# Designs tried in a protein design run: peptides against a protein of PDB entry 5HOI. Part 126

Target 1, 351 residues: chain A of PDB entry 5HOI
Amino acid sequence: FRYMPFSPAGTPFGFTDRRYLTMNEVGYVSTVKNSEQYSITVSFFDVGRFREYHFEDLFGYDLCFLNEKGTLFGQSKTGQIQYRPHDSIHSNWTKIIPLQAGERITSVAATPVRVIVGTSLGYFRSFNQFGVPFAVEKTSPIVALTAQNYRVFSVHYSQFHGLSYSLSELGTSSKRYYKRECPLPMSLPNINSDMKKDANLDYYNFNPMGIKSLFFSSYGDPCIFGSDNTLLLLSKWRSPEESKWLPILDSNMEIWKMSGGKETTDIHVWPLALAYDTLNCILVKGKHIWPEFPLPLPSEMEIRMPVFVKSKLLEENKAILNKKNEIGADTEAEEGEEDKEIQIPVSMAAE

## One batch from the design tools (peptide; made by RFdiffusion4, then SolubleMPNN)

Design b1_p16_4_s4 (from b1_p16_4, 8 letters changed)
Fold by OpenDDE base, seed 2:
Formats: sequence, structure tokens, C-alpha cells
Structure b1_p16_4_s4 (fold): chain B 351 residues (1-351), chain A 16 residues (1-16)
Amino acid sequence: as target 1 above (351 residues)
Amino acid sequence: SDELFEQVKKAAARKV
């Protein structure tokens, strides 16, 4: 096993000179090989909100994370990282992460307030958005990272225990764990069954864990999309004993239904984000399970969970909160109330 | 087929 650099929804070069470093709901980052150099382009889906930009990469960035405020780049072997704000008002910054012999940066994540670097030796490094370091923690080997605001979802790998995950919050003074190195019930790619297709071997060599992407939902729930094309959502993560992974979408089954029950072996889902009750994704046609160039427009797939429509529960809770405020209870709005997990009534869990 | 892909794409886009 080799630790490979992971970026959310990143694609391999294959037989081409170009690939996507990362993509999500905000946009997509591409890189093109030009001899010993690379040309990087940061593109956006909302062309009215953001301006596309490009630059020459002399370092060969193989790690990327895109957010609404900037792009984080990393070089897995040298330890170089660069943050590039989308706004020209804010300065770019570059740092070198100290790496031990054989250590690699395996994943990077960035929010408007935090930068996170994970390594093959399990060094978890946290910074603010300006690259000021907070801490270095030693964990199990990190294979993937994503972050939203102050929250970090990390995936770890052990040769003895397989995949685990952590969910943490990077406050100003301390790191809080909601989950620490708990078992991740995700299937690893089956080398023996799928390797009969050369295209699957190329993807496996690029991403041995088969994690196509990981993200936070619009409701702040950790999501992961594996090689089985099932979207998993971590429910009840604020209650460590009640927390469970929910298989919220089998994308192969949804494609099969949308086809009218026909064979769809050449149609693939490439995950971007989970927005409310819809998976934002790229529909891919062909032998490769990943999008080629040019990138197609995103598509939406409705989640058919018996999810208590978290939207409807949020509207009901907002209506209850608004009614409490109208009744003139001088309950000082403790800054912690917006982040209360919506309790799903037990009576509805039986349908 | 291309028609099948466009059918799936149209079915996904109608849920938006």
C-alpha cells in the first residue's frame, strides 16, 4: 500500500496531460502538464459571483482544496503549501510543512477560518486562514480531510484496523472531538473483481481507498462517497453513543431507476456536494468513472431517504423559536442554541 | 446509448 495525495473529487491524469485537482459545489481546479511546469486554472460554477483565474505552477501541486474564499494547494513530497484567496485584496501565502524521511502530505483542507494539513505519518497540523499555526497533533495515518467552518472530518488508515474517522472542532483555544478514530463502515475497492478493466486500475493507482469525495452537507453533517457509489451521512454526531452512518443514496440504483431499469454500466456519478435533500454531482458517460474535459454542468439527485425532511424539521424548529420569542420569554440567546441538533420525534422513525 | 444518458440527465435535472 502507498499513501497517495487525496483531494475531494480529484481525477487522475490517465493518458492525458490534464486533470482536475479538486471539484465541489463552488467550482473546479484543473492542472495541465507543460514539460516540467504546470498551468493551474481555478474555475467556478457561479461565474457572476467569482472570476476564473490561472497561474504557473513550478512546484507540481498534487493536493488542492477549494472553498468560497480561496484555494489551498499542496505538494505531497516537498511539503510546500500555498493559499490563494479568490479576492485580490487578500495576499497569497506560502509555507513549507516539515516532513520526516518518507513522510507525505496526504490531504489538505481549508475553510475561511482554518487550514488543515494531514500526513502519511498521522501528523495533523492546524493553521488559521493566514497560515499562523495553532497545533500539531499525532494521530493514526491521515488519508483524507475535509472541513467546514471550524469542523474537520478526517479519515484515517491503519494496516491492522482499516479505515477510521474523526470529527473535530478547531476552536480558538482548543480542539474538541465529537468522534475520535471511530470505525468507518466503508467498503474498500475490490482489486480482484474490478481490475479486469484497465480504467479501474488507473483510478485505483491514483486513489487506493476509493474515496471519490468527502464533504459536509449544507446542515453540517459529514458525508463520504466511496467506490461502491453509496453516499454515507453521519447522523447524530453530537451524541457519540447515538451516532450512525446512514446510506442515504445508492447512486447506481438511482441511475438504474432513471434509465427505466436498463443496463447503465457506462453511466457514472461523480459527487460534488450535498445541498439540503439533493446530491450535487457530475453525470459521466464512458469507460472512465471520472469526468473528462470539458467538465459537464452539474446535475442534482434527490435523496430518497425516509429522512424526516431535515428542512421541514428546521422550519418547525424555527417556527417554535419564533413563537417562543413572540411570547416574551427573556431567555438570553446563548450563542450555543443555533447549533442544537434537531431531535427527530421517535413516532416518525417507524415508517 | 447517448439517448439513455440524456434520459438519465433529464430525469436528474427535473428534480431541481
Scores: peptide ipSAE 0.409, ipTM 0.882, DockQ to the pose 0.427
Fold by OpenDDE base, seed 3:
Structure b1_p16_4_s4 (fold): chain B 351 residues (1-351), chain A 16 residues (1-16)
Amino acid sequence: as target 1 above (351 residues)
Amino acid sequence: SDELFEQVKKAAARKV
């Protein structure tokens, strides 16, 4: 096993000179290999809100995280990171993360208020948006990171215990854990079954954990999309004893339904984000399970949210609305239909 | 088939 640099929804080069470093609901970051250099382009889905930009990468950035305010880049071997705001108000900054012999940056995440760096030795480094360090913590080896506002979802790997996760909040004075290195019930890629297709071997070599993406939902719930093409959502994480992973979407089953029950072995879902009850994704056709160039427009897949998640989200939204109304903001409440239970696919109920 | 892929894309787009 080798620790590989992970970025949310990043793609391999394959046989091409170009790949996506990352993609999400905001946009997509591509890199093109030009001899010993790279040209990076940061593109956006909302072309009215954001302007596409590019730059020459002399460092060979292999880690990326895109948010609404900027892009974080990282080089897994050298420890170099760069944050590039999308606006011209804030300056770009660069920093070198000190790495031990054989240590790699495995994942980076950035929000408008935090920058996080995770390593193959389990060093968790936190910074503000200006690169000012808060803390260094030693954890189990980090294989993936995502963040929203002050919250961080981290995935850890142990050779003995497999995958675990942490959910933490990076306040101004301290880190709070909601979950700390708890078991992650995600299947690892099956080397023996999936390696019959050359395209799957290339992807496995790029991403041995099979984590296609991880993100926070629009409601702030941790989500992970594995090699099994199942979207897992961490429900009730605010209540440590009630917290559970929910298989909220089997994307293969949804593609099969949308096809009218036909064989769809050449149609793939590439996850971007979860907004309310819809998975924002790229539908991919072909041998590769990842999108090629040019990037297709995103598609939406409706997820049947569990009634108890939807009710709690409605209560939290009502509580947020009531707090906004106490602050004098008139927002009309759209009455959305409450009662759609998650039908767990029979395939997932039979394992 | 390309037709099947376009059918799936249309089915995904109609749920919005």
Scores: peptide ipSAE 0.407, ipTM 0.881, DockQ to the pose 0.477
Fold by OpenDDE base, seed 5:
Structure b1_p16_4_s4 (fold): chain B 351 residues (1-351), chain A 16 residues (1-16)
Amino acid sequence: as target 1 above (351 residues)
Amino acid sequence: SDELFEQVKKAAARKV
């Protein structure tokens, strides 16, 4: 087994000189190989809010994470990381992560307030947005990272135990765990069954875990999209005993339904983000399961889950709060109520 | 087929 650098929705080079380093709801980062150098372009879906920019990469960055404030780059072998704000007012910074012999950076994540680096030896390194270190923790080997605000979703791999996950919050002085190295019920890609097509072998060599992407939903729930093309959402993660993974979308089944029950072996979903009740994705046509160049416009796939009950309960709770405010009840708005998980009534989970 | 891909793409886009 070899640890490979992971970035959310990153694509392989294949037989080309270009690939996507990462993509999500904000935009996409591409790299083109020019002899011994690379040209990186950071592009955005909202062209009114952001300006596309490019630069020469002399290091060969193979790790990337894009957020609304900047782009984090990493080089898996050298340990170099670079943060580039989208706004020209803020300076770029570069740092070298110390690596042991044979250690690799396997994943990086960045929020407007945190930078996270995970390694093949399970070193979890946290920084602020300016590259000031907070802590170094030793965990099981890290294979994937994502982050939203102060929260981090990490995926770990053991040869004996398979995949596990952690969900943590990175405060100013301490790390809190909501989940710590719990079993992840995601199927690994099966080399013997799925690799009869050469196109699947190239993707497996790039990403042997088959994790196409991981992200937080718009509601702050951890999401993962594996090689089985099923979107998993972690529900009730604030309640350790009630927490469960929900298969919220089988994308192969939804494509099959949208086709009218025809063979769809050349149509693929490439995940970007989960916004409310819709999976933002790229629909891909062809032999490769990943998007080529130019990038097609994103598509939305509606999820048929009780997450529609979370939006409706949020709207109902906002409507109840607005009605309470109109009635002039001096209910001190405790700022602490926004982080309460909306409990879905058991009666609505059976439809 | 191209027609099948455009059908799926149109079905996804109509929910937006």
Scores: peptide ipSAE 0.406, ipTM 0.881, DockQ to the pose 0.405
Fold by OpenDDE base, seed 1:
Structure b1_p16_4_s4 (fold): chain B 351 residues (1-351), chain A 16 residues (1-16)
Amino acid sequence: as target 1 above (351 residues)
Amino acid sequence: SDELFEQVKKAAARKV
């Protein structure tokens, strides 16, 4: 097994001089190899809100994370990281992460308030958005990271225990765990069955965990999209005893239905984000399971699972709150209600 | 087929 640099929805070079370093709901980051240098372009789906920009990369960044405020880059071998705000008001910063012999940065994540670096030795390094360090923690080897606001979803690998996950919150003074190195019920790529296709071997060599993407939903639930093309969502993570992984979308089954039950072995879903009850994704046609250039417009796939209940229950709770406000009931609006996980009734999870 | 891909793409886009 070899630790490879992971970025959400990143693509291999394949037989080309270009690849996507990362993509999500905000946009996509591409790199083009030019001799010993790389040209990086940061592109956005909302062209009215953001301006595309590019720069020359002399370091060969192989890690990337894009958010609404900036882009984090990393070099897995040298330990160099760079944060580039999208706004010209804020300065770029660069830092070198100290690495031990044979240690690699395996994943990076950035929010408007936190920068996270994970390594092949399980060093978890946290910073603020200005690159000021908070802490270094030793965990099981980190293979993937994502973050939203103060929350971090980390995937770990052990040769003895396989895949595990952690869900943590990075406050100002302390790290809180909601989940700590719990078993992750995701299937690893099968080397023997799937490697008969050269395109699958190239992707496996790029990403041996088969994690196509890792993100938080619009509701702040951890999501993972594996090599089986199933979207898993961590439900009830605030309640340790009730927390479970939900297979909220089989993307192969949804493509099959959309085709009218035809063979669709050349049609692939590339995940970007989960927004409410829709998977934002790129529909890919061809031999490669990843998008080529140019990037097509994103598509939406409706999820059929209990998250539909979460949107309805949010609308119902908003409608109840609005009615209470109209009735002049002095219910002190506890500012903490927005962060309460909506309980999905068990009856609606069976439809 | 190209037609099948456009059918799937159109089915995904109609749910928006």
Scores: peptide ipSAE 0.408, ipTM 0.882, DockQ to the pose 0.431

Design b1_p16_5_s1 (from b1_p16_5, 10 letters changed)
Fold by OpenDDE base, seed 2:
Structure b1_p16_5_s1 (fold): chain B 351 residues (1-351), chain A 16 residues (1-16)
Amino acid sequence: as target 1 above (351 residues)
Amino acid sequence: SKRKELAERIKELLAE
């Protein structure tokens, strides 16, 4: 097994001089080989909100994370990281992460308030958006990271225990765990069955865990999309005993149904984000499971229950709160109410 | 509807 640099929805070079470093609902980051250097372009889906920009990369960045405020880059071998705000008002910063012999940065994540670096030795490093360090923690080896606001979803790998995950919150003074190195029930790529196709071998060498992407939903739930093309959502993560992974979408089955039951073996879903009850994705046609250039327009794929119940329950709870406010009950809305997990009634989970 | 748009896009890709 080899630890490879992971970025959400990143693509291999394959037989080309270009690849996507990362992509999500905000946009996509591409890199092109130019002799001994690279040209990086940061592109956006909302062209009215953001301006595309490019720069020369002399370091060979192989890690990337894109958010609404900036882009984090990393070099897995040298330990160099760079944060580039999208707004020119804020300065770029560069830092070298100290690496031990044979250690690699395996994943990076950035929010408007936090920067996270994970390594092959399980060093979890946290920073603010200006690159000021908070802490260094030793965990199991980190293979993937994503973050939203102050929350971090980390995937870990052990040769003895397989895949695990953590869900943590990076406050100002301390790290809180909601989940700490719990088993992750994701299927790993099957080397023996899938390796009969050369294109699958190239992708496996790039991403041996088969994690196409991981993200937080618009409701703040951790999501992961594996090699089996199933979207898993972590529900009830605030309740340690009730927390469970839900297979909310089989994307192969949904493509097959939408085709009218035709052969769809050459149509692939490439995940971007989960917005409400809809998976934002790229539909890919061809032998390779990842998007080529130019990037196709995103498509929207509706997910099955329970997330559709969660949206209705959110609307109902907002309507109940608005009615309580109209009745003049001076219930001090504690600022913490937005973070209450909506309990799905047991009766609606059985349909 | 999102489902109709997705089904149309899949039909386009199957015709390529």
Scores: peptide ipSAE 0.549, ipTM 0.952, DockQ to the pose 0.544
Fold by OpenDDE base, seed 4:
Structure b1_p16_5_s1 (fold): chain B 351 residues (1-351), chain A 16 residues (1-16)
Amino acid sequence: as target 1 above (351 residues)
Amino acid sequence: SKRKELAERIKELLAE
């Protein structure tokens, strides 16, 4: 296993000179190799709100995080980070993160108020939006980060314990944990089954964890999209005892259903964000599971419980209805509710 | 509907 630089929905170069460093609901960041240099372009889906910009990258940034106020770049080996506001009012800033021998920046995240750097040795470094440091904490090795406002979702990896996650809030004076290095029930890529196709090997070498993306939902729930193409949402994270990962979308199954049951082995979902009850994503067709150039328009996929969970929810709903009927509440069971698509109740989102 | 649009887009992709 090798720690690789992770950025949300980042793509490999493959056989090309270009890749996406990151993409989400705000936009997409691309980089093109120009001999010994790179040209970076920051593009936006809302072209009326934001203007596309580009710059020459002399450092070879391999980490990126895009938000509504700016873009954070990082170089995994040198420890250089750069924050670039989208507006011209605020100045760009650059900083070197001190790295130990063999240490790599593995992930970076930025919000309008925080910058976070995670490393292969588990150094968690926090800054304000101006690059002023708050703290350095030692955690398990960090493999992925995302952040929203003051909240940070971190994924950790141990060779002995597998994947874990933390959910924290970075206040002005202290870090609060809602979750601290709890087991993450995400499937890792199966080397033996999937690596028979060269395209899967290239992606595995780029992203050994198979985390296509992680983000916060519009409701502020941590989300992760793994190699199994299942969207997991952390429900009830404010209640430590009630917190659970919900498989809220099997994207392969959804594509299959929407095709009318055709073979869809060459159609892939590339996750961007979860907005309310819809996964914003790129539909990708072809050999590669990641989007190529030009980037297709985003698609919206409604969240749905996988069939194996849907059956249990149907049983639970029937049991709740039966209990209501036993309590003598004359709720006319409208016979027509059997075909209603089981949506995740809004009450299953974290308050 | 979002579902109809998604189904149309998937059908388009399958026809390519």
Scores: peptide ipSAE 0.549, ipTM 0.950, DockQ to the pose 0.603; fails the geometry check
Fold by OpenDDE base, seed 5:
Structure b1_p16_5_s1 (fold): chain B 351 residues (1-351), chain A 16 residues (1-16)
Amino acid sequence: as target 1 above (351 residues)
Amino acid sequence: SKRKELAERIKELLAE
């Protein structure tokens, strides 16, 4: 097992010279290999609010976090971080995070008021937006971070305990925990079943946890989107005893329903954000589960608790077909290889 | 509707 640098909705290079470092509801950050350097572009979905910008990266930034005020970059091996405001009013700043032998920065997050750095040894480092340090805390190894305002959602990994999460608030004087290293009920990628396709191996090597993204909803609830393509939302996190993960969207099931029950194994959801009751996402077609270049326009997917399992719907449809064949007379229905469109219940079909 | 737009986009992708 290797701790890999994680950024929300980041993509691998694959066999290309370019990748997305991160993407969310604000925009997307791309990097292109140019001999010994990289060219980074920060692009925005709201082109009226923000102007696209680019710069030459001599450090090979492999970590990124985008917010409405700026972009945080990090280099996992050297410990260098850079914050670049989107406006020209505030200056860029650079800092080196001290790393121990073999330690890596595994994730970075930034809000308009906080910068957070997490490492493979579980060092949690907090700063203000100007790079002034607050504290260093030792936790379980950090594999992913996101932040909204003063709140931080962190994912931890232990070889002995698997995945855990924390939810904390970074005040001016102290860190408060709402949740501290609680079990995270997310399925890890299954190496043996899914790796029969080379594209899944490349993605697994890039992201061994299968966390495609994590973010806060527009309501301030922690969300995570794993390798199973299920969106989990942490409900009632203010009440420790009532807090639970809700599977609020099965994206594979939703695509399958919206297709009319066709084969959709080559259509993938790439998560960006949860805005109210809709997942903002990129629909991707092809062998790779991640978006290529150019980036398609974002799509909106309505959240709904998965009430139906695909296997159960297939069994029910087979049972209905068998009953029709028992009641229907000797009409020689020609064995045409008709694409067996699975009848989806009208309540689930696209209107 | 958002649902109709998503369904049309999925149909477009399936036809490619």
Scores: peptide ipSAE 0.554, ipTM 0.952, DockQ to the pose 0.699
Fold by OpenDDE base, seed 3:
Structure b1_p16_5_s1 (fold): chain B 351 residues (1-351), chain A 16 residues (1-16)
Amino acid sequence: as target 1 above (351 residues)
Amino acid sequence: SKRKELAERIKELLAE
């Protein structure tokens, strides 16, 4: 296993000279290779609220976090971080994070009030929005971070224990834990089954954990979207004993339902954010599970508890067809192996 | 409705 730099909804270069460093509900950050340099563009979905800007990157930033007030950049190997406010009122600042031999910055997060840096050795570094340090804590190795206001959702990895998560609040004087290195019930990418397609191997090499994104919902609940394309939400996290992960959306199932039961293996959901009861996402068509350029417009997918299992619907439809064939007379059994469009019952398409 | 819009967008992508 190799620790890779993680950014929410970041994409690999693949065979191209360009990728998304990060994207969310605010916008998207792209980088283009230009010889020994990179050109970074910070773009926004609300063009009336924010102005797109670009700059030359001499450091090769491979970590990014976008919020409503600015963009945090990081270089995983050198330990350099840069915060760039979107407005011209506040100054940019740069800092070098001290790294040990072989240590990498694995994730960065920024809110209007906090900056967080996580490393492959489990150093959790907190700063204010001006880069003034608060504390350094030693945790299990950090593989992903997100933050909202004063709250931080961190994902940790151990070779012995697998994935864990923490939920903390970074006050002015102290860090409070709501959850501390609790087991995260997310499936890791299956190298043997999923790697049959070259595109999946490229993505695995970029993101071995298969965490496409993590964010806080509009209600302030931690969310994670893994390689299984299931959105998990941490419910009741304020009550430590009542807290549980809810699978609130199977995006593959939802695409399949919305297609009318067609083959949808080349349609992919790329998660951006959870706003109320809707997943904001990019629908991606093609071999790559990530969006290419230009970025398609975001789509909204309503969250629903997965009530239906595709296998059960397939079995029920087969049973209905078999019963029709037992009752119904002489209609020619054209054994055409054609695309058996599974008619989703109108009742299931209405629920 | 959001669901109708999503279903239309998925149909467009399936026709590509």
Scores: peptide ipSAE 0.551, ipTM 0.951, DockQ to the pose 0.690

